# Peptides against a protein of PDB entry 2AKA, part 154

Target 1, 299 residues: chain A of PDB entry 2AKA
Amino acid sequence: MEDLIPLVNRLQDAFSAIGQNADLDLPQIAVVGGQSAGKSSVLENFVGRDFLPRGSGIVTRRPLVLQLVNSTTEYAEFLHCKGKKFTDFEEVRLEIEAETDRVTGTNKGISPVPINLRVYSPHVLNLTLVDLPGMTKVPVGDQPPDIEFQIRDMLMQFVTKENCLILAVSPANSDLANSDALKIAKEVDPQGQRTIGVITKLDLMDEGTDARDVLENKLLPLRRGYIGVVNRSQKDIDGKKDITAALAAERKFFLSHPSYRHLADRMGTPYLQKVLNQQLTNHIRDTLPGLRNKLQSQL

## One batch from the design tools (peptide; made by RFdiffusion4, then SolubleMPNN)

Design b2_p23_3_s2 (from b2_p23_3, 12 letters changed)
Fold by OpenDDE base, seed 2:
Structure b2_p23_3_s2 (fold): chain B 299 residues (1-299), chain A 23 residues (1-23)
Amino acid sequence: as target 1 above (299 residues)
Amino acid sequence: SEHQKELEKLFEEIDELNKKLAE
């Protein structure tokens, strides 16, 4: 079953090559969350490299199909420039920005056309995620006034699909009951069957407060549960703090926190990656029956 | 087309996997 995720990756690439982008009901995981919820940091922590665009406002402006592949070598490649291997992940970031700007222009608009990025690494498990633009209510720069609704519409193209799992990223230092990620997930998955909760910024909660009830799946129950993570601070990112060191600090945080110590083995970025690999593999297996006929009917 | 051939190959692989999973 180790080849199930790579098989779906090849399907994604093949359909993208023939111009079928967002309308495919492939078994996949869509990442949703508000701006500054910590989505980019979670994805970079999986790779162990800084490679995603950073900045104020809407950073992700096109869907990014991130295909992680376990390999003996470390490099990245884009579907739109086949044959070019990237070993410098700063160049990967620049290529994402350039390819985004090529389609969206200078007005910081959005496009539903995905960027397909594959990362080979000995430090990753096989895992495919679709990173989506962060939900926002505030247009920046020359963005249209209805940018909020454009983003929402784009997200719906993915999360309404029956075979799409939803990775809902919410910050712990905000009211979780009003989480944009959990709201959209509840709208399209009212029974909580397709949603995996990620809680970020646990280290930034007010003194004397914790998210134990959420992480124990008691407050807003999801069938697939919640996983807490601790990302690098913005200062750490700007200072180029090593991701490996940050992962060690994350482990220490959970082990040393009175409210989370008993959950420590089921928390953190490495555990999240393992769970997502397993969940996606199982989900692909469950959806394989009839997949061929479904895909052919969409051509 | 080359893309169509690739899709057909992938569909065959799906069929074979489904057979294995049904055993």
Scores: peptide ipSAE 0.347, ipTM 0.876, DockQ to the pose 0.673
Fold by OpenDDE base, seed 4:
Structure b2_p23_3_s2 (fold): chain B 299 residues (1-299), chain A 23 residues (1-23)
Amino acid sequence: as target 1 above (299 residues)
Amino acid sequence: SEHQKELEKLFEEIDELNKKLAE
C-alpha cells in the first residue's frame, strides 16, 4: 500500500512534464489557509528542515507539489532541474524562490504552474501535499488589487476536484468561524467529506480559552476530523530553534494542557503526518478504479 | 516521447493494481 503514493507522484511528474497538471483530478491533498495560518511551519515540521520561503504577506505564489518520500538518504530534487540533488535545504529554499520569480517576475504575482519538489528523508512518511498560496485580502509588492480573487481562483482549480482532499489550516488564536481555510473548504465540500482540519497556534490562545470543542469535532464537524499542532514561534524560528526540539515542546504542550491531555495521542505534527499518510493512501486506493480512463480523457 | 512512454507504463501499472484490488 505504501507504493500508492509514489505511483501518484510519478503521475504528477509525468503530467506536469507535458503541461497537463492544472486540469487533472489526481488523488491528492491541497493545503489551504490564510496567510500566517502556519502552513509553512507544518510542512517544514514534516521534513524537519527549514526550506520554504518566509516573509510577510504572500509567500507561496505557485502551487508547490511537495512529495515526501521515506528514504535512507536525505536530499531534495526538483522536477524542473532533474539530476541535481540538494542536500542543503537552504539551497532548496533559494531554488523555490528563484523558480517562482522566474515565472512570476519580481512583482510578487502568482502563477498556477506548480513547482514539483521531492524530498527524500528517513524522517518522513510517504506523503504528497500541494501547498497553495495563502489566502489574503492585502496585495503586496506590485500585485494587482484583485490578488485575493486570483488566489481564490487558483485554489478553486484544485479544491473543486472531486479527488482532492483539503488540508484546511486554521489558527486557534483567531475566530475559527472566520477561518479562510474552513470557509473555502465548506464552499467546495459542504458535507465535510474531503476536508481535514489542522488547528495551529493552540499555544497562543488567550488564557482561559481552548479549542477543545473544535478538536473533538463538536463545533464544526468534519468527517475526517481535526488535528491540533503547535508550531515554532517566529521568535523560535529566528532564534534557530531546531524542529526536533519544537516537536518535543509540542508533545509536552498537549500532555500538560488540561483541555488537551486526553487528546494528546491524537494531536501533534507526528500524528498529523501519520494520519495524512494513511488518509492519502486510502484515498488513492479508493480512487484508483477508473483512474486510468479518467486521466486519459483529460489528455 | 519519453513522457508518453512513462505515462503508458503508469497506466499499465494502474491497470494491474486495479486487478489486484478487485480480487
Scores: peptide ipSAE 0.347, ipTM 0.875, DockQ to the pose 0.728
Fold by OpenDDE base, seed 5:
Structure b2_p23_3_s2 (fold): chain B 299 residues (1-299), chain A 23 residues (1-23)
Amino acid sequence: as target 1 above (299 residues)
Amino acid sequence: SEHQKELEKLFEEIDELNKKLAE
């Protein structure tokens, strides 16, 4: 079972190469969340590097198939430029931006055509995620006024698929009842069978409030549960705070917080990585029967 | 094509894995 995720990676690459994109029902995890929900920070924490585009508004404008592969070496490769190994993750960020602009232009438009990025690292577990554009209601730049619906339509191409798991990222310092991530997840997964909840910004909640009920799966139950994380603040990111230090601070946060201490061993970014690796592996295994025939019928 | 050959190989691997899982 150790090679199941790499197998799906090869499938993703092969289908991308022949121009088949969001129409295939591969076992995968789609990442959804509102803008500024902390999606990029979660993904960067997995890698331990700053490599995703940053900024205000819609940062991710194309689906990013992020394939994390445990390896003795650390480097990144793009499907669109095979043979080039990136060891500087700033160059990875620049390539994502360049490749995005190549397709969408400079008007901050979106495209449903994925970018396939594989990261080899000794610091990661095997894990594949599809990072999707953040949901927003506010157009920026030359974006059309209906950009919100364009993003939604793009997300729906992924999250409506039966074999798609949903990583729903919601900030705790906002009303969780109005979480864009949880709303879309509930729409396409009303029984909460395919959704994994991630709660960010727990450290930014008002004093005297907590997300204990959510994290204990008592408020909005998901079969696959919720995992809380603490990401670097924007100030920390701008100040180039080390991700390793941030992960230590995250651990300390959960251990020392009166509302979360009892959950600390089931919280945090490292635990999230482990859970996602296990859930994806098991999900692939469960979907393997009939997968070949299903994929062939979709070609 | 190269891509077709790769897909065929992947499908064979899926079949082999399914066989193992069914045992």
Scores: peptide ipSAE 0.354, ipTM 0.877, DockQ to the pose 0.673
Fold by OpenDDE base, seed 3:
Structure b2_p23_3_s2 (fold): chain B 299 residues (1-299), chain A 23 residues (1-23)
Amino acid sequence: as target 1 above (299 residues)
Amino acid sequence: SEHQKELEKLFEEIDELNKKLAE
């Protein structure tokens, strides 16, 4: 069971190497959400390092296949530069930016060609996520006016696949009924069978309001439920607040909040990581029958 | 090709896992 995720990682790498990207129906988790929904922070909290591009507007402009592998050592490697081990995660960030710019140019355009990044760490569980560009309605810089639709089309290439689970990231300080992530998930998964809800920014909600009903799966029910997280604030990120300290603060938040205390053991980034590891592992197991034949037919 | 050989190995591993899981 522990080797199922690494097996899919090897499949992802092998198919990427032969130029097969968009048509593969591998068991995987696609991460979707609006811009500034907190996707990057969630992923970085899993690794415990700052390594994703930051900035205004669309930071993720190519799909990022992020393969987390539990290991005794800590380093990263890219499929596009085999043999190079990155131990400085700032260099990882720079490589993502450079590789993105190499394909898309400097106009902040997007490309559907994935970047494959594997991170080995003693601090992670085995987990593979496909980070997708954040949904937006406002072009920035030299982006084309139809960038919204380009992003949506790119997302659809992943989330419409039957074996794709959807990690829908929504901020609590916005109207969840209008969440871009939940809308797209509902469109392709109307019965809520493939969608896992993540609620960020719970610490930024107005006084007197809470997301208890959502987190208890009572407002917008998903079969796989919701998990709340508290990410570092932008101020904390700029101040280089330690992720370990942030995780402790997250735990304290849930334990001390009157509306969430009873849910605290089923909330937070560490719990999310465990749940995703388990769900992905089980999902791979459930989809293995017939997977070979399906993949061969796509070659 | 090298990549085809690797895929064949992976497919074989999938087959073996499926057999194991079916038991």
Scores: peptide ipSAE 0.351, ipTM 0.876, DockQ to the pose 0.672

Design b2_p23_3_s3 (from b2_p23_3, 14 letters changed)
Fold by OpenDDE base, seed 4:
Structure b2_p23_3_s3 (fold): chain B 299 residues (1-299), chain A 23 residues (1-23)
Amino acid sequence: as target 1 above (299 residues)
Amino acid sequence: EEQQKKLEELFEEIDELVKKLQE
């Protein structure tokens, strides 16, 4: 595994600690998508554990810097509670919720202050993602009426950065032309240079319809293309369906589907993780000289 | 400051990597 991602992780942590992260334009992947687009499931499938807050409305209310680190051991650490190793990923979920509530209160408000979570696992590739609040039109709880715009403003702080790649997560069972993720990506990346499309819920499309044209990059072309995934349903999650079993089912789905079988080797969560690892690594290489200069200016 | 020292160390690492990339 390439050493560049861990280096950037250390840099990210260091600058976060001193409050100077925003001006560095660190190479990163911001994850954007509407509520219920399947972002949480994608991230959890990378780890192979359930660890993200779930529920109706906005579950991610602070940016979550998720640093996946390939390791022989499996545990998680938060930057805000150094020295504590979490081996129970339910406790990880609870800590995210508690730390979110500590800053935002109980009103389901949002904060731009990131939570930094590092997950060590033998089942992950080195990968850093910034999970951002889901775009929504409907305030929940005691959220202000303008919560939509607050979320958008927060997202813009990340996705407007030149060194930010955008993982745009869109459900296939909705009109992709109206995808919040693809819209915001198009706004800040009109040429589709920084955007990676993820199409979820392919298994929930209406009978006789498919997303083949999108996945083949023919409908809404992105330079970095699209990757389809099949996540666990909410029923499966509630029923404690194992992620490993779900990944096997995902593979079977693509292989057996007449519209996707020819793409099967370039689809699914494991392939997505590999692509993201590679793209992030390459992106770091491209931006590292500039990062060096910016870091020097902070000394 | 410990953080400043850490940043200096990171700079050195990045600087070395940049040099390698430019070869």
Scores: peptide ipSAE 0.286, ipTM 0.870, DockQ to the pose 0.641
Fold by OpenDDE base, seed 3:
Structure b2_p23_3_s3 (fold): chain B 299 residues (1-299), chain A 23 residues (1-23)
Amino acid sequence: as target 1 above (299 residues)
Amino acid sequence: EEQQKKLEELFEEIDELVKKLQE
């Protein structure tokens, strides 16, 4: 069976090369979340490498089209740096930072111009995500006072598209009713048809509290449901805790937790990858005829 | 021009896949 996700990757690359004005609603998953919601950690856990910019405040300042491709080899490629293979993922991080700064300047501003990053790895499923800037109300550095609205406007350019699925990343240790990710998702997807919920920081919840009702899709129901994950702590990241070990710890967390043990087989980063791969594949299949027609009209 | 050619190639690929999916 032909891989549909790699086809869409080629489309994304082609349209990115044409520029921002490509009137094509590509099937994609946009990742949205508040600042420090754990988006970067989720994405890095998919790859099994540390490769995303880190820091306080808004870290993602341009859309990052992250194309994961299952391969026998492990390396990364940027669309803006054709022919260069990155095998050191620290260099990948540095390139993202450099390319971001090249366009946005030094003021930590944002730009709607995407960075296209393809990662080949034996440890990933085929999956394409668009990581978007984290929602924030607090400007950092030399960011303009209206940065919140600039970010919102940028996000809306993606999440309002009919063929855009929304990966809404929310921390469990905060009130989910006030989740920035779920709020924006509800605004553009009021029936919850395009939204997949990810609940992070389950291990950081107060003693005696749990997110069982959310994970069981009983509190804020989404058609596509919720998946809980446990990311590495900042201490673990700084301590260079291996992602493989972190994934094992995540599995243990769900299995050993009284509130989550019955859900354990439908939780965790590996399961999330599988679900997203399946959801995206099915979504591509459903939208491909329409995409074909739209593309034909542009020829 | 090169971009247009790439789009045409992609269209052909998509068109073929759509046909297969409709079988």
Scores: peptide ipSAE 0.300, ipTM 0.872, DockQ to the pose 0.660
Fold by OpenDDE base, seed 2:
Structure b2_p23_3_s3 (fold): chain B 299 residues (1-299), chain A 23 residues (1-23)
Amino acid sequence: as target 1 above (299 residues)
Amino acid sequence: EEQQKKLEELFEEIDELVKKLQE
């Protein structure tokens, strides 16, 4: 049988071109998290490249539809500039920044208009994610005073959809009970049926503390559970630490930690990719009949 | 028109897959 994720990618591109993407309730995974929760690092670790905008404050200011496609070649393509193949991922980052600024202007505002980015790579599983702006409480720079609510409203446009799975990214070195990602997920998914928890910054927890109870799904249970990851530090990113080396360090972290070693095979970025691929594939299978009927009504 | 044709093609593809999933 044909791969279901590439099929949905074609649908997503086709419907984006006609402005009907939001109306079709396509099966997708929306990524939510507070500022500095480690969301961008998780996505870059999937690709194995640095390609997302970095900086202080709100970095993601438009939804980024990230379509990962397993391929023998490595390159990126944007829907807004078809036919241009990017092999330098720094140019991918610059294009995201330029396309964002073109729409939002210099005031660092947000726009609900998605950027569609497809990445072909031998190092990825087929996976589509919608990266959403990080939740914030305080405007930075020239941002509008109601930026918090604008971001929230944008997120709600995605996460309220029944066919939307939620990847809730929370840092372990903060109070998880007060996680912005888990709060918004609980608001729209009170039974925890559509939410996958990601716990970042496990390496930055205070000595003698751990997130074992959360990772074992005992503290704030989600039907789809939690996956812990260890991202590169900002120092490592600035120092151009190789992502492959970072993934090896992540594996070593889980294996060597007394509280996590028994979970190590169900933790880390590679395992997260596998889980998300499987979850999305199964979700597409479950929703495809309904999508077929809806598409038929539009012919 | 080209977009409509693409949607029709995608529908046929989805329809076939749905039928296979229901067998």
Scores: peptide ipSAE 0.299, ipTM 0.872, DockQ to the pose 0.622
Fold by OpenDDE base, seed 5:
Parts: C-alpha cells; sequence; structure tokens
Structure b2_p23_3_s3 (fold): chain B 299 residues (1-299), chain A 23 residues (1-23)
C-alpha cells in the first residue's frame, strides 16, 4: 500500500495547480504547534537535511506541503518551479524564503496559499505533511496586530477537515496542559481520534521532572498516542551538527533515561516517521472511496 | 483542459485502486 501516498501527492499537486486546495478534503497530516515548539526540527530530521527557514518569531508563513518520497536519488522539487531539481538543500531553504516573500511581501505577513515541496531521498519513508505557521500571541515586526487570529484561521482551514490528521507538536519544557497544539487539537478533535501527539525538548526538562505520564498516554489520552523526540539544540544546528549523529544521541537519550527506557522502542524520530507513514497509509485507504466520489464530482 | 485531463487520469487511477481494495 506504499503507492497510496504518491497517488495523493499527485492529487494534491493537481488541485493546487487549479487553485482548489482549500476545497479538498484530502487525507493529510497537518503539523501544528506553537512557535519554537520544534516542528521544523522534526521535519528536517525526517529528511536528514537542514532545509527549512530558521529564525525568531513566525518562520513558517505559508502552509508547506512537504511530500517525502522514498527514492534512490536525493533532490527536491517545488511545484511552482517545475523541472528544477534542487540538490543543495540550502537552496531549498532560500527558495522557500523567496517564494514566501513573493506572496506575503516583506511585512512578515502570512498567506494561506501553500508551497508544495517534494523531497526525494533514500532516507525517507513516503510521507506527506502540511507544515502550518506556528501559533503566536504577540505580533513581531510589521506583522498585523491580528496575526494570531490570522494564523488560527489558517490552521482551522486544515484541521477542521475530517480527513485531516493532526500532528500536535508540544515542547516538554513548557506546561503541556497549556500547549497551543493540544488546545487546538482538542477544539477540533475533542475525542482525540485524529490527533497524534509529538513531545519535543524532553532533554530540556528540569531535573527530577519527566513527561512519562504524557508519553504513556495517561494524562491527556489520544487514540493515536504520543511519541517523544529529541531534536538538535540551536547550538547544534548553528554548528551544523550532523542529523545522523543527533538521531543516535536521541536513541541514547531514551535508552539511558530512567523514566523513558521502557518506552524507548516507541520513541524517537525514526519511530515517529514509521508511525506516520503507517497511519497516513491506513488513513488514505479508509478515505480513498470517499475521495474517489469527490473527484468524480469535480469532473 | 490540461488540468481536466490530469484530473480524469487521476480519477481512473483512484477508481482502479478503490476497486482493488474492495475485492
Amino acid sequence: as target 1 above (299 residues)
Amino acid sequence: EEQQKKLEELFEEIDELVKKLQE
């Protein structure tokens, strides 16, 4: 069933080209989280490359449809730049920034128009994610004073759809009960049927504290559970620490931590990627008949 | 027209897959 995800990718591209993305209830995973929750790091860890814009405040200002495709070759393609293959992932980052600025202007505003990025790599499983702008409460720079609400409205366009799974990214070093990601997920998915919890920054928790209860799905239960991850520190990112080395360190973290050792086989970025691939595949299978009917109605 | 053709092709692919899944 691995070929189901590429099919949905083609659908996604086709509908994007005709400007109808907002009207499609495609099986997809929307990534939600507060600013600095670690969303970008999770996505980069899947690819094994640094390719997402970094900075303070709202970095993602347009939805990024990230289509990961397992391939023997490694390169990226943008839907808006058909035929151009990017092998330098720094250029991918620059293109995201340029394309974002082209539509939103220089005022750091947001746009609901997605950027479609496909990454071919031997190091990825087939997986499509929609990275959404980080939730914020405080406008920065020339952002509109209502930027918080604009972001929320944008997120709601995705997460309210029944065929949308929600990857809720929350940092462990903050109050999880007040997680922006979990709050919005609870709002649109009160029964926790469509939400997958990701807990980042487990390595930054205060000594003597842990997120065991959350990771064991005992505190805020989700049908699809929680997966803890350890991302590179900002220092490691700035120092261009190898992602492969970071993944090894992540594994070591879970295995050596007294509160997480028993969960270690169900934690970490590789496990998360596997789970998301499986869940998306199954979700596509379940929704495909309905998708067929919807597509037929568009003909 | 090109987009319409592409949608038709995609429909055929999905339709075939749905049929296989229902077997």
Scores: peptide ipSAE 0.283, ipTM 0.868, DockQ to the pose 0.681

Design b2_p23_3_s4 (from b2_p23_3, 13 letters changed)
Fold by OpenDDE base, seed 1:
Structure b2_p23_3_s4 (fold): chain B 299 residues (1-299), chain A 23 residues (1-23)
Amino acid sequence: as target 1 above (299 residues)
Amino acid sequence: SEAEKELEKLLEEIDELNKKLAE
């Protein structure tokens, strides 16, 4: 069972190399959410490194196939520059930005062509995620006025696929009923069979309010449920606060909060990583019988 | 291509895994 995710990683790489990515229904998890919903922070917390582009507006402008691989060593590799091992994660960030700009140009446009990044680390579980551009309603810079629809169309290419699980990232300090992530998930997965909810920014909720009903799966039920996380603040990110320390603070938050204490063992980034590993592994197993036929059709 | 060869190899591995899962 532990080898299923690496197998799909090799499939993803091979399909990317032949340019047929758009037609693939591989078992995968697509990450969706509005801008500033906390997607990048969740992914960085899995790795324990700062390596994703940051800034205002749309930071992810190409799909990022992030392949986490448990290893005794720590380094990153890109499919577009095979053989180069990155040990400095700042250089990883710079490479993502450079490769994005190479394809999209300087106008901060988007491209559906994925970047494939593999991270080897002793601190990760085997897990592959497809990070997608954040949904936005406001064009920035030289972006076209219809950028919102371009992003939506790009996301739909992934999330409409039957074998695509959806990691819907929503901030708790915003109206969950208006969550862009949950809206798009509901559109393509009306029965909530493929969607995993992540609730961020629980620490930024107004005093006297909580997301208990959401986290207990009582407000907007998903078959796969919700997991709450606490990411580093922007101040913490700018100050380069250690992610390990942030994870400890997250644990403390859930344990000490009256509304979440009873859920603490089923909350937080480490638990989310474990659940996603298990969900993806099981999903690959379930789809494996049909995967053969799909592969054959691509040869 | 190298990618096609890899896909063929992966197809074989999937076949083997499917056999194991069916047992």
Scores: peptide ipSAE 0.290, ipTM 0.857, DockQ to the pose 0.685
Fold by OpenDDE base, seed 4:
Formats: sequence, structure tokens, C-alpha cells
Structure b2_p23_3_s4 (fold): chain B 299 residues (1-299), chain A 23 residues (1-23)
Amino acid sequence: as target 1 above (299 residues)
Amino acid sequence: SEAEKELEKLLEEIDELNKKLAE
């Protein structure tokens, strides 16, 4: 079963190389969330490295197919520059930015053309995620006024697919009922069959409030449930706080919090990564019988 | 193309995996 995710990775790469002429509903996890919901931090926490573009507004402007592969070595590779191994993750970030700008221009526009990034690391489980642009209502820079809808249209290309799982990232310090991530998930997955909820910023909730009911799947139930995480603060990120230390702090947060202590073993980034690995693996297994026929039809 | 060749290989691998899953 451990080879299922790598198999799909190879499929993804091959289809990306062929271009948009291949319409295959590959089993995958699309990451959705509003701007500043904490998506990038979640992904970086999986890798244990800072490697994603940061900033205000829309930082992810192309789909990023992030293929995490457990390996004895640590390096990254891009599909668009095969053979180049990146060991400095700052260079990875720069390459993402450069490649994004190459296609979208300097106006902070978006493109539906994915960037395929594979990260080999001893610190990751096999996991593939498609990071999608953050949903926004406010254009920045020279973005077109309809950027919100462009983003939504892009997201819909992924999340409407039956074999697409949805990682809905929502901040706890905002009204979860109005979460962009949960809204779009509800739109395309009204029964909550394909959606995994991630609740970020639990440490930033108002005093006397908690997200216990959400995390216990009692408020907005999802079949696949919710997992809470605590990301580094922006200050910590800017200060290049070690992710390992942040993960330890996250663990401490859940263990010490009266509302979350009983859930602590089912919370946090490491648990999330494990769950996603398992869910993706199982999902691939379940969809594999159908993949054969679909693949054949594309040849 | 190289990608098409890879897809053909992957198809074979999927067939084998499906066979195993059916057992």
C-alpha cells in the first residue's frame, strides 16, 4: 500500500507533461482556504522547512502539486527543471516564485497550470497535496477585479472531481460558519464525504472561547472529521523559528488546554500528516479499479 | 512521447495492483 501514492505521483507527472488534453480524475487532496487561513504554514510544517512563498494577499497563484516522499535524503525537485536537486529550501521558494511569475507575469495574476514539486525527506510521510490559491474577495496589485471568481473557477476544476478529497483549512479565530473553505467544500460536497477539516489558529481564539465542538465534529459534521493545528505565528516565521520547536509547542498547547487535552492525541500537525497519508492511500486504493479504464481511454 | 510511454507502464502497474487487490 505504501507504493500507491508514488504511483499516483507518477501519473500526475505524466499527465502534467501531456498537458490539459488528459482529463483524468486522479485521487488527490486539494487544499482550500481563505487567504491567511494558514494553508502554507500547514504544508511547511509537514516538510519541516520554509519553502513556500509568503506575503500579503494571494501568495499561491498557481496550483502547487506538492508530492512528499519519505526518503533517507532531503531534497526537492521540480518537474519543470528535471535533474536539478534543491537542498536549500530557500531556493525552492525562489524557484516557485520565479516559475509563477514566468507564467502569470508580474501583475500577480493566476494561472491554472500546476507547478509540480516533489520533496524527498526523512521527516515526511508519503503524501501528495494540491495547494490551491487562497480564496479572496480583494484584488491586490494589478490583479483583475474578477480575481475572486478566477480563483473560484480554478478551485472548482479540482474540487468538483469525485476523486478529489478536500482539505478545508479554516482559522478558528474567525467565524467558522463563514469559512471560505467550508463553504466551497459544502458547495461541491454537500454531504461532507470528501472533506477533511483543518482548524488553524486555535491559539489565537478569544479568551473563554474554544473550538471543541467543531473539533469533536458536533457543530459542522464532516465524515472525515476535523483536526486542529497550531502554526507558527507570523512573528515566528519572520524570525525563522524552528518548525520542530513549533511542533513541540503545538503538542504542549493541546495537552495543556482544558478544552483540547482529551483530543490531544488526535490533534496537531504530525497527526494530520498521518491521517492524510492514510486517507489518501485508502482513497487511491478505492479508486484504483476505475483508474485503469480511465487511463486506457486517455491513451 | 516519453509521457505516453510512462503512462503505458503505469497502466500495466495498475493492472497488476488491481489484480492483487482483487485477491
Scores: peptide ipSAE 0.291, ipTM 0.856, DockQ to the pose 0.708
Fold by OpenDDE base, seed 5:
Structure b2_p23_3_s4 (fold): chain B 299 residues (1-299), chain A 23 residues (1-23)
Amino acid sequence: as target 1 above (299 residues)
Amino acid sequence: SEAEKELEKLLEEIDELNKKLAE
């Protein structure tokens, strides 16, 4: 069971090497959400490092296949420069930006061609996620006016696949009924069978309000439920607040909040990582019999 | 290609895993 995620990682790498014309529905988790929903922070919290591009507007402009691998050592490796080990995660960020620009140019356009990044760390569970561009309605810079639809089309290439789980990231300080993540998830997964809800920014909700009903899976039920997280604020990020300290603060937040205390053991980034590891593993197991035949047809 | 060889190897591994899962 423990080798299932690494197996799929190897499949992903092999298909990427063959080219984009490989149409195999691999078991995977696609991360979706609006811009500023907190997707990047969630992923960085898994790694415990700052390594994703930051900025205004669309930050992720290519799919990022993030492969987390538990290891005794800590380093990153890109598929496009195999053999080069990155130990400085700032260099990882720069490489993502450079590789993105190499394909998209300098116009802040998007490309459906994935970047494959593997991170080895003693602090991670085996987990593979596909980070997708944030949904937006407003073009920035010299982006094409139809950038919103280009992003949606890109997302649909992933989330419509039957073996794709959807990590829907929604901020609690916005109207959840209008969540871009939940809307797209409902569109492609109307029965809520493939969707895992993540609620961010719980610490930024107005006084006297809470997301208890959502987190208890009572408002918009998902089979796989919801997990709340508290990310670093932009101020904390700018101030170089340590992720480890932020995770401790997150734990404290849930434990001390009257509306969430009873859920605290099923909340937070570490719990989310564990759940995703388990769900992905089980999902791979369930899809493996069918995957065999599909794989053979690609040879 | 190397990628195709890797896929073939992976197919074999999947077959073995499926056998184990069927037990």
Scores: peptide ipSAE 0.280, ipTM 0.852, DockQ to the pose 0.679
Fold by OpenDDE base, seed 2:
Structure b2_p23_3_s4 (fold): chain B 299 residues (1-299), chain A 23 residues (1-23)
Amino acid sequence: as target 1 above (299 residues)
Amino acid sequence: SEAEKELEKLLEEIDELNKKLAE
């Protein structure tokens, strides 16, 4: 079972090399969320490094296939520059930005062509995620006025696939009923079979309010449930707060909060990573018989 | 191509895994 995720990673890389057909429908987890929902912070917390582009507006402008691999060593590799090992994660961020700009230009446009990034680390579980551009309604820079729909169309290429699980990232400090992530998930997964809910910004909720009902899966039920997380604040990120310290603070938050204490062992970034690893592994196992025939058709 | 050879290997591995999962 431990080799199932690496097997799919090798499939992803091979198909990318020969021209990936979107019809392959490989078992994967697509990450969706509105702009500033906290997607990038969740992914960085898995790695324990700052390596994703930051800024205002649309930060992720190409799909990022993030392949996490448990290893005794820590380094990153890009599919587009094989043989180059990155040990400085600032250089990883710069490479993502450069590769994005190479394809999209300087106008902050988007491209459906994925970036494939593999990260080896002793601090990660085997896990593959596809980070997708954040949903937005407001064009930035020289973006066309229909950028919202371009992003939506790109997301649909992934989330409509039957073997695609959806990690829907929603901020708790906004009306969850109006969550862009949950809306798109409901559109393509009306029965809530493929969607995992992540609730961010629980620490930024108004005093006297909580997301207990959502986290207990009572308000907007998903078969795969919800997991709450607390990311670093923008101030913490700017101040270079250590991710390890932030994870400890997250644990303390759940344990000390009256509404979440009873859920604390089923909350937080480490638990999310574990759940995603298990969900993806099981999902690959269930879809593996069908992958054989699809693979044969590509030969 | 190298990628096609890799896919052939992966197909064999999938077949083996499917056999194990069916047991």
Scores: peptide ipSAE 0.273, ipTM 0.851, DockQ to the pose 0.618

